Peptides against a protein of PDB entry 2FGR. Designs and how they scored, part 274

Target 1, 331 residues: chain A of PDB entry 2FGR
Amino acid sequence: SSVTLFGIVDTNVAYVNKDAAGDSRYGLGTSGASTSRLGLRGTEDLGGGLKAGFWLEGEIFGDDGNASGFNFKRRSTVSLSGNFGEVRLGRDLVPTSQKLTSYDLFSATGIGPFMGFRNWAAGQGADDNGIRANNLISYYTPNFGGFNAGFGYAFDEKQTIGTADSVGRYIGGYVAYDNGPLSASLGLAQQKTAVGGLATDRDEITLGASYNFGVAKLSGLLQQTKFKRDIGGDIKTNSYMLGASAPVGGVGEVKLQYALYDQKAIDSKAHQITLGYVHNLSKRTALYGNLAFLKNKDASTLGLQAKGVYAGGVQAGESQTGVQVGIRHAF

## One batch from the design tools (peptide; made by RFdiffusion4, then SolubleMPNN)

Design b2_p27_6_s1 (from b2_p27_6, 15 letters changed)
Fold by OpenDDE base, seed 4:
Structure b2_p27_6_s1 (fold): chain B 331 residues (1-331), chain A 27 residues (1-27)
Amino acid sequence: as target 1 above (331 residues)
Amino acid sequence: SVEEAIKAQEELEKIALEGEGVTITYS
C-alpha cells in the first residue's frame, strides 16, 4: 500500500488593464501555469489485479493563505481499479472535462486557458461550468489499442432551486483514441440546473484533438454548450480553440493559443489569444510568463481569469490585456 | 529521438499537473 503527499504552489504577479469599470487591476495571483493544490493519494493492492485507491485534493491560494478555507473540492474519490478499468466514487472532474480539458495547452488555468467550460447562462448550479460534479460515479476504461472511454453520473439528490427539482444531475462521457503522438476525443454531457429559478438543461458536446510532432504540439477544441431553458429560449455558445506549443532549448516551452467564443444568445463573439512561456529551473520548479489578449465584440463582456487579482468581466465590447509572471513549484 | 523528447515532455507535464509527491509505502 502507498500514500503520496503531493502539491503545487503556483503564485504570480498579475495585471489586467481593464475591469468592469475600465480600471486596471494588479497584484499577487495564483495558479497561472498550474492550479495550486495540496493533495493526498494512495493505493492498496487487493490482489488478483484489483486495487483500491483514494484521492483527496484541494486548491491552494498562496496569496491569502487559503483565507476562505481548505477543502477537497478538486477531488475527493475512492476507487477500485483493475483490468476492467477504474470506478471512482466522489467529487471529481466529470469525465468530459477530465478528458477534453487535456487539450488545453494552458492546463485549464490562468489567463490563457480555453474558457469554453463555463457557466454561459447564469446557471444557479454550483458546477454549471461543466468541470466537476458532486455525488459522482465515474468509470474509465483501460486503453485498448488506443481506444478508451469514460462515463459518469452524478446524483442530484433532489436538490432544488426555484422550481427546478434535479439540480446537479450529470450524465456524460467521452470516447477517445490515444496512440503515440495522436489524441482525439468526443465528449457529450448533460447537466440539470436552474436559470432564474427554472429548470434548465446544460447540454455540451466537445471534440478535441492533438498531435505531438516532438518539435511542436498542435491542439484543438470544438465545443457547443447549450443551456436549454423552458422560457426565454436556448443560450448557446460555440467555442473554438487552436493551440501550438514547442520546446525551447531543452529547458523551456513556448505556447500560443487562440480561442473564439461565439455567444449566440447575444449575437456576440470574443477572441482570446495567449502567448505563454515556461522556463524549467528543475523538474519541479518553473518560472513562467503569460500574455493574453481578449477582444470582446458587441455585447460580449468576457474577462481573463487572473485568479487572485481579477476574474470578472469587462464592459461590453471592450478588450482586455492580461499579464502573469510567476513561479510554479511542484512537490 | 522524437520519442524520447515526447516522453520527457510528458513526464514534465505530469509533474506540472499532478506533482511528484512524497510517497510512503507500507505493508
Scores: peptide ipSAE 0.418, ipTM 0.870, DockQ to the pose 0.888
Fold by OpenDDE base, seed 1:
Structure b2_p27_6_s1 (fold): chain B 331 residues (1-331), chain A 27 residues (1-27)
Amino acid sequence: as target 1 above (331 residues)
Amino acid sequence: SVEEAIKAQEELEKIALEGEGVTITYS
């Protein structure tokens, strides 16, 4: 049997040139290259190729020392694994996000990530970004000649918001092909939520692919999210991402990523472009810098996610520039 | 080699996503 204590402390100085009032914000932020976390994980060999596992992981906020508390909301699972794959019980990344966020070259954090996994409709559910779920059962297949899949179901437990009676129910999964330099995946999910106290389905389809040329990696995402409301029009967003990364001098990595968020309900687009650099001082410690530009058009109000400094929106049609410079330490 | 570079990058990515960790093993 084993228990592993692990974590990441990622803290940065961050700047954004505009908030919702049009003013700049700057200060100490968190999780610019990787989400800061503290966790425990372990395994027990049960014999016959069967293993038990657990994983407990919470977010760390180094700027305030977790003033709002610590929890295991990132992951709190128990599992059985073997030749059949892995079954997990507990709060986790939903299978769709677990797989499809892997194509994000900015690790789904900081000012540079693909922001498609979002609550686009002011959904009232806690996880309406489609990233995690409570009360989740997940199954992941082994890799069979490159082919793999994951499936998940989260119980709503009769949670209600307004007239919505199945809030928090998730069903989804992905199929993938992972072989050598190539990865490709298709994810489908539906989550029950509420918007304005009315039942709403959050439907999601995501395609991802990457290819590692050794000298560079290319990655892409195509996503549609649709909040299907019983009353009123659907809130649909088409999100696109294309990124490239390359090693630099054996000690660093440069990343460039573009994303487009076509917000159909407001007929408005947002364009995000991010340049990132990571300098590895060791296998555990890195310096990093991110420079992001977010161009909102028309009624779009998206903001860069400078966690710990400013993660809110901007005025409609405004552009935002963000910078993060920080230290990541993994242990 | 390209393969070695890929493996090295994958290891760094794993550390960056999962942490290296300190493992206690027991019977």
Scores: peptide ipSAE 0.417, ipTM 0.874, DockQ to the pose 0.864
Fold by OpenDDE base, seed 5:
Structure b2_p27_6_s1 (fold): chain B 331 residues (1-331), chain A 27 residues (1-27)
Amino acid sequence: as target 1 above (331 residues)
Amino acid sequence: SVEEAIKAQEELEKIALEGEGVTITYS
């Protein structure tokens, strides 16, 4: 049997030129290149190719020392794995996000990530961004000649918000082809939530693909998210991402990513472009810098996610520039 | 080789996402 203590401490100096009032924000932020975390994981060989596992992982906020506390909300799973794949019980990334966020060259972290996995509709559920779920059962297949899949179901446990029932119920999965330089995936998910105390289905479809040319990697995402309200029109967002990364001098990586968020309910678009650089001082320690530009049009109020400094929106139609410079240490 | 470079990058990405960790083994 084994137990592994692991973690990442990622802390940065961050700046955004606009907040919701039009003022600049700057300070010490967290999780600019990777989400800061502390975790425990382990395995037990049960024989016959069967293994038990556990995974406990919580977010670390280095800027304030976890002033709001520590929990295992990133992942808290027990699992069985073998030739059949892996079954997980507990809070985790939902299968759709686990697979489809892998195409985000910014690892769903900092000011540069694909922001499609979002609560677009002021959903009142705890995980209306479609990233994680409580009470989750997940199954992941082995890789069969490149083909793989993941499926998940989260129990709502009769959670209610207003008149909405089944809040927090998730059903979803992906199919993928992962072979050498090529990865491609299709994900489908539905999560039940509430908006304004009314039952709402968060439907998501995501297509992702990447190709690693060795000298560079290209990655893309196409996503549609719909919050189907019981009363009122659908809140639909079409999100698009295209990114490229390349190794630099054997010790660094440069990343460029563009995203478009077409927010249909407000007939408004947002454009995000991010340039990132990571400099590996070792396998465990890196310096990084991110420069992001977010252009909101019309009624769009999206903000860059400078966690620990400012992650709120901006005024409608305003543009925001963000910078992060930091240290990542993994252990 | 290109394959070695890809593997090295994948290892770095794994460390960057999962942490290397300190492992204790027991019977």
Scores: peptide ipSAE 0.418, ipTM 0.870, DockQ to the pose 0.850
Fold by OpenDDE base, seed 2:
Structure b2_p27_6_s1 (fold): chain B 331 residues (1-331), chain A 27 residues (1-27)
Amino acid sequence: as target 1 above (331 residues)
Amino acid sequence: SVEEAIKAQEELEKIALEGEGVTITYS
């Protein structure tokens, strides 16, 4: 049997030129290149190719020392694995987000990531961004000649908000092909939530692909999210991402990513472009810098996610520029 | 080789996502 203590401490100086009042924000932030975390994981060989596993992981906030407390909300799973794949019980990334966020060159963190996995409709559920779920059962297949899949179901446990009685129920999965330089995936999910106290289905479809040319990697995402409401019509967002990364001098990586968020319910678009650089001082320690520009059109109020400094929206139709410079240390 | 460079990058990405960790093994 084994137990592994692991973590990442990622802390940065961050700046955004506009908040919701039009004022600048700056300070010490967290999780600019990778989400800061502390975890325990382990395995037990049960014989016959069967293994038990556990994973407990919580987010670290280096800027305030976890003033709001520490928990295992990132992942708290027990698992069985073998030639059949892996079954997980407990809070985790839902299968769709686990696979499809892997195409985000900014690792779903900092000011540069694809923001399509979002609560677009002021959903009242705890995980209406479609990233994680409580009470989750997941299954992941092995890789068979490149083909793999994952499926998940989360119990609502009769959680109610207003008149909605199935809040937190998730069903979803993906199919993928991962072979050498090529990765491609299709994900489908439905989550039950509430908007304005009324039952709402959050439907999501995501297509992702990447190709590693050795000298550079290209990655892309296509996503549609719909909050299907009984009253007021659907809140639909089409999100698009295209990114490229390349190694620099054997010790660094440059990243460029563009995203478009077409918010149909408000007939408004937002454009995001991010340039990132990571400089590896070692296998475990890196310096990084991110420069992001977010242009909101019309009624769009999206903000860059400078965690620990400012992660709110901006005024409608306003543009925001963000910078992060930081240190990442993994252990 | 290109394959070695890809593997090295994948290892860096794994460390950046999972941490290397300190492992204790017991019977």
Scores: peptide ipSAE 0.422, ipTM 0.876, DockQ to the pose 0.819

Design b2_p27_6_s2 (from b2_p27_6, 16 letters changed)
Fold by OpenDDE base, seed 3:
Structure b2_p27_6_s2 (fold): chain B 331 residues (1-331), chain A 27 residues (1-27)
Amino acid sequence: as target 1 above (331 residues)
Amino acid sequence: SMEALIKEQEEQERIALEGEGVTISYA
């Protein structure tokens, strides 16, 4: 049996030129290259190829020392694994996000990531961004000549908001092909939530692919998120992403990523472009810089996610520029 | 080889995202 203590401390100086009032924000932020975390994980060999596992992981906020407390909301699972794959019980990334966010070259964190996994409709559920779920059972297959899959179900436990009676229920999964330089995946999910106290289904379909040429990597995402409301019509967003990365001088990596968010309910688009650089000082420690531009059109109010400094929206039709410069240390 | 290079990159990405950690083994 074993237990592993692990973590990441990622802290940065961040700047955005506009908040909701049109003013600049700057300060010390967190999780610019990777999400800061503290975790414990372990395994027990049960014999015959069967293993038990656990995983406990919480987010670290280095700028304020976790003033709001610490929890294991990133992951809190117990599992069994073997030749059949892995079954997990507990809060975790839902299978769709676990697989499809892997195509985001900015690791779903900081000011540069793909922001498609989002609460687009002021959903009242705790996890209406489609990233994680409580009360989750997940299953992941082994890799069969490149082919693999995952699926999950989260119990609503009769949680109600307004007249909605199944809030928090999740069902979803993906199929994928991962072989050498190529990765491709299709994910489907539905989550029950509430908007304005009324039952709403959050439907999501995502296609992702990447190819690693060794000297460079290309990655892409196509996503549709639809909040199906009983009253008021659907809130639909089509999101697109294309990114490239390349190693630099054997000690660094440069990344460029573009995303488009076509928000159909408000007939408005947002364009995001991010340039990132990571410089490895060691196997565990890196310096990084991100430069992001977010252009909102028409009624769009999206903001860059400079965690710890400013992660809110901007005025309709306003553009936002963000910068992060920081240190990441993994242990 | 290209395969070796890709594998090295994947390992670096794994360390960056998951952390290597300190492992204690016990009976």
Scores: peptide ipSAE 0.400, ipTM 0.850, DockQ to the pose 0.869
Fold by OpenDDE base, seed 5:
Structure b2_p27_6_s2 (fold): chain B 331 residues (1-331), chain A 27 residues (1-27)
Amino acid sequence: as target 1 above (331 residues)
Amino acid sequence: SMEALIKEQEEQERIALEGEGVTISYA
């Protein structure tokens, strides 16, 4: 049996040139390259190829010392694994996000990530971004000649918001092919939520692919999210991403990623382009810098996610520039 | 080899995302 204490502390100086009032924001932010975290995980060999596991992980906010508290909302699972794969019980990344966010070259973190996994419709559910779920049961297959899959179901436990029932129920999964330099995945998910107190289904379909050429990696995502409201019509967003990364001098990595968010309900697009660089001082410690541009068109109000500094929206049709320079330390 | 390079990159990415941690083993 084993227990592992692990974590990441990632803190940065961040700047965005516009907030919702059109003013700049700057200060000390968190999680620019990787999400800061503290966790415990462990395994027990039960014999016969069966293992028990646990995983407890919470986010660390280094800028304020977790002033709002600490929890294990990143992951709190117990699992059984073996030749059959892995079954997990507890709050975790839902299978669709776990797999499909892996194609994000910015690791779903900081000002550069793919922002498609988002609450596009002012959903009132706790996890309407489609990333994690409470009361989750997940199953992950082994890799069979490249083919693998994951499935999940989260219980709503009769949670209600307004007239909406079954809030928080998730069903979803992915199929994937992972073989050497190639990865490709298709994910489907539905989550029950509420918008304006009315029952809403958050439907998601995501296609991802990447290819690692050794000297460079290409990655892409295609996603549609649709909040199907009982009243008021659908809120649909088509999100696209294309990114490239390359090692630099054996000690660094450069990343360039573009994303387009076509917000159909408001007939508005947003364009995001991010340049990132990571410089490894060691296996555990890195310096990094991110430069992101977000161009909102028409009624779009998207903002870059400079966590700890400013992660809100901007005025409709406004562009935002963001910078993060920081230190990441993993232990 | 290309394969070795990819594995090294994947390991670095794993460490960057998960951390290695300090492990205590017990009976």
Scores: peptide ipSAE 0.401, ipTM 0.852, DockQ to the pose 0.872
Fold by OpenDDE base, seed 2:
Structure b2_p27_6_s2 (fold): chain B 331 residues (1-331), chain A 27 residues (1-27)
Amino acid sequence: as target 1 above (331 residues)
Amino acid sequence: SMEALIKEQEEQERIALEGEGVTISYA
């Protein structure tokens, strides 16, 4: 049996030129290159090719020392694994996000990530961004000649908000092909939530692909998120992402990523472009810089996610520039 | 080799996302 203590501390100086009032925000932020975390994980060999596992992981906020407390909301799972794959019980990334966020060259963190996995409709559920779920059972297949899949179901446990009585229920999964330089995946998910106290289905379809040319990597995402409401019509967002990364001088990596968020319910688009650089001082320590531009059109109010500094929206039709410069240390 | 380079990149990504950690073995 084994237990592993692990973590990442990622802290940055961040700046955004506009908040909701049109004012700049700056300060010390967290999780610019990777999400800061502290965790425990372990395995036990049960014999016959069967293993038990556990994983407990929480987010660290280096800028304030976790002033709001520490929890294991990133992941709190127990699992069985073997030749059949892995079954997990507990809060975790839902299978769709676990797989499809892997195509985000900014690792779903900082000011540069793909923001399609979002609560687009003021959903009242705790996880209406489609990233994680409570009360989750997940299954992941082995990789068979490149082909793999994951499935998940989360119990709502009769959680109610307003007249909605199945809030938090999730069902979803993905199929994928991962072989050498090529990765491609299709994910489907539905989550029950509430908007304005009324039952709403959050439907999501995501296609992702990447190819590693050795000297560079290309990655892309196509996503549709639809909050299906009985009253007021559907809130639909089509999100697109294309990114490229390349190693630099054997010690660094440059990343460029573009995303488009077509918010159909408000007939408004937002364009995001991010340039990132990571400089490895060692295998576990890096310096990094991110420069992001977010252009909102018409009624769009999206903001860059400078965690610890400002992660709110901006005024309708306003553009936002963000910068992060920081240190990442993994242990 | 290209495969070795890809594996190295994947390992660096794993460390960056999961942390290498300190492992203790026990009975």
Scores: peptide ipSAE 0.401, ipTM 0.853, DockQ to the pose 0.848
Fold by OpenDDE base, seed 1:
Structure b2_p27_6_s2 (fold): chain B 331 residues (1-331), chain A 27 residues (1-27)
Amino acid sequence: as target 1 above (331 residues)
Amino acid sequence: SMEALIKEQEEQERIALEGEGVTISYA
């Protein structure tokens, strides 16, 4: 049996040139290259190829020392694994996000990540971004000649908001092919939530692919998110991402990623382009810099997610520039 | 080799996302 204590402390100086009032924001932020975290994980060999596992992980906010508290909301699972794959019980990344966010070259954090996994419709559920779920059961297959899959179901436990009576229910999964330099995945999910106190289904379809050429990696995402409302039209967003990364001088990595968010309900697009650089001082310590530009068109109000500094929206049709320079230390 | 390079990159990505950690073994 074993227990592993692990974590990441990632803290940066961040700047965005516009907030909702059109003013600049700057200060000390967190999680610019990787999400800061503290975790415990462990395994027990039960014999016959069967293992038990646990995973407890919470987010760290280095700028304020977790003044709002510490919890294990990132992951709190117990599992059984073996030749059959892995079954997990507990709060976790839902299978769709776990797999499809892997194509994001900015690791789903900071000012540069793909922002498609989002609450696009003012959903009132706690996890309406489609990333994690409470009360989750997940199953992941082994990799068979490249083919693998994951499935999940989260119980709503009769949670209600307004007239919605199944808030938090999730069903979803992915199929994937992972073989050498190639990865490709298709994910489907439905989550029940509420908008304006009315039952709403958050439907999501995501296609991802990447290819590692050794000297460079290309990655892409195609996603559609629909908040289906009984009253009123669907709130639909089509999100696209294309990114490239390359090693630099054996000690660094440069990343460039573009994303387009076509927000159909408001007939408005947002364009995001991010340049990132990571410089490895060691295996576990890195310096990094991110430069992001977000161009909102028409009624779009998206903002870059400079966690700890400013993560709100901007005025409609405004552009935002963001910078993060920081240190990441993993242990 | 290309394969070795890919494995190294994957390991670096794992460390960046999960951390290496300190492991204690027990009976």
Scores: peptide ipSAE 0.404, ipTM 0.856, DockQ to the pose 0.857

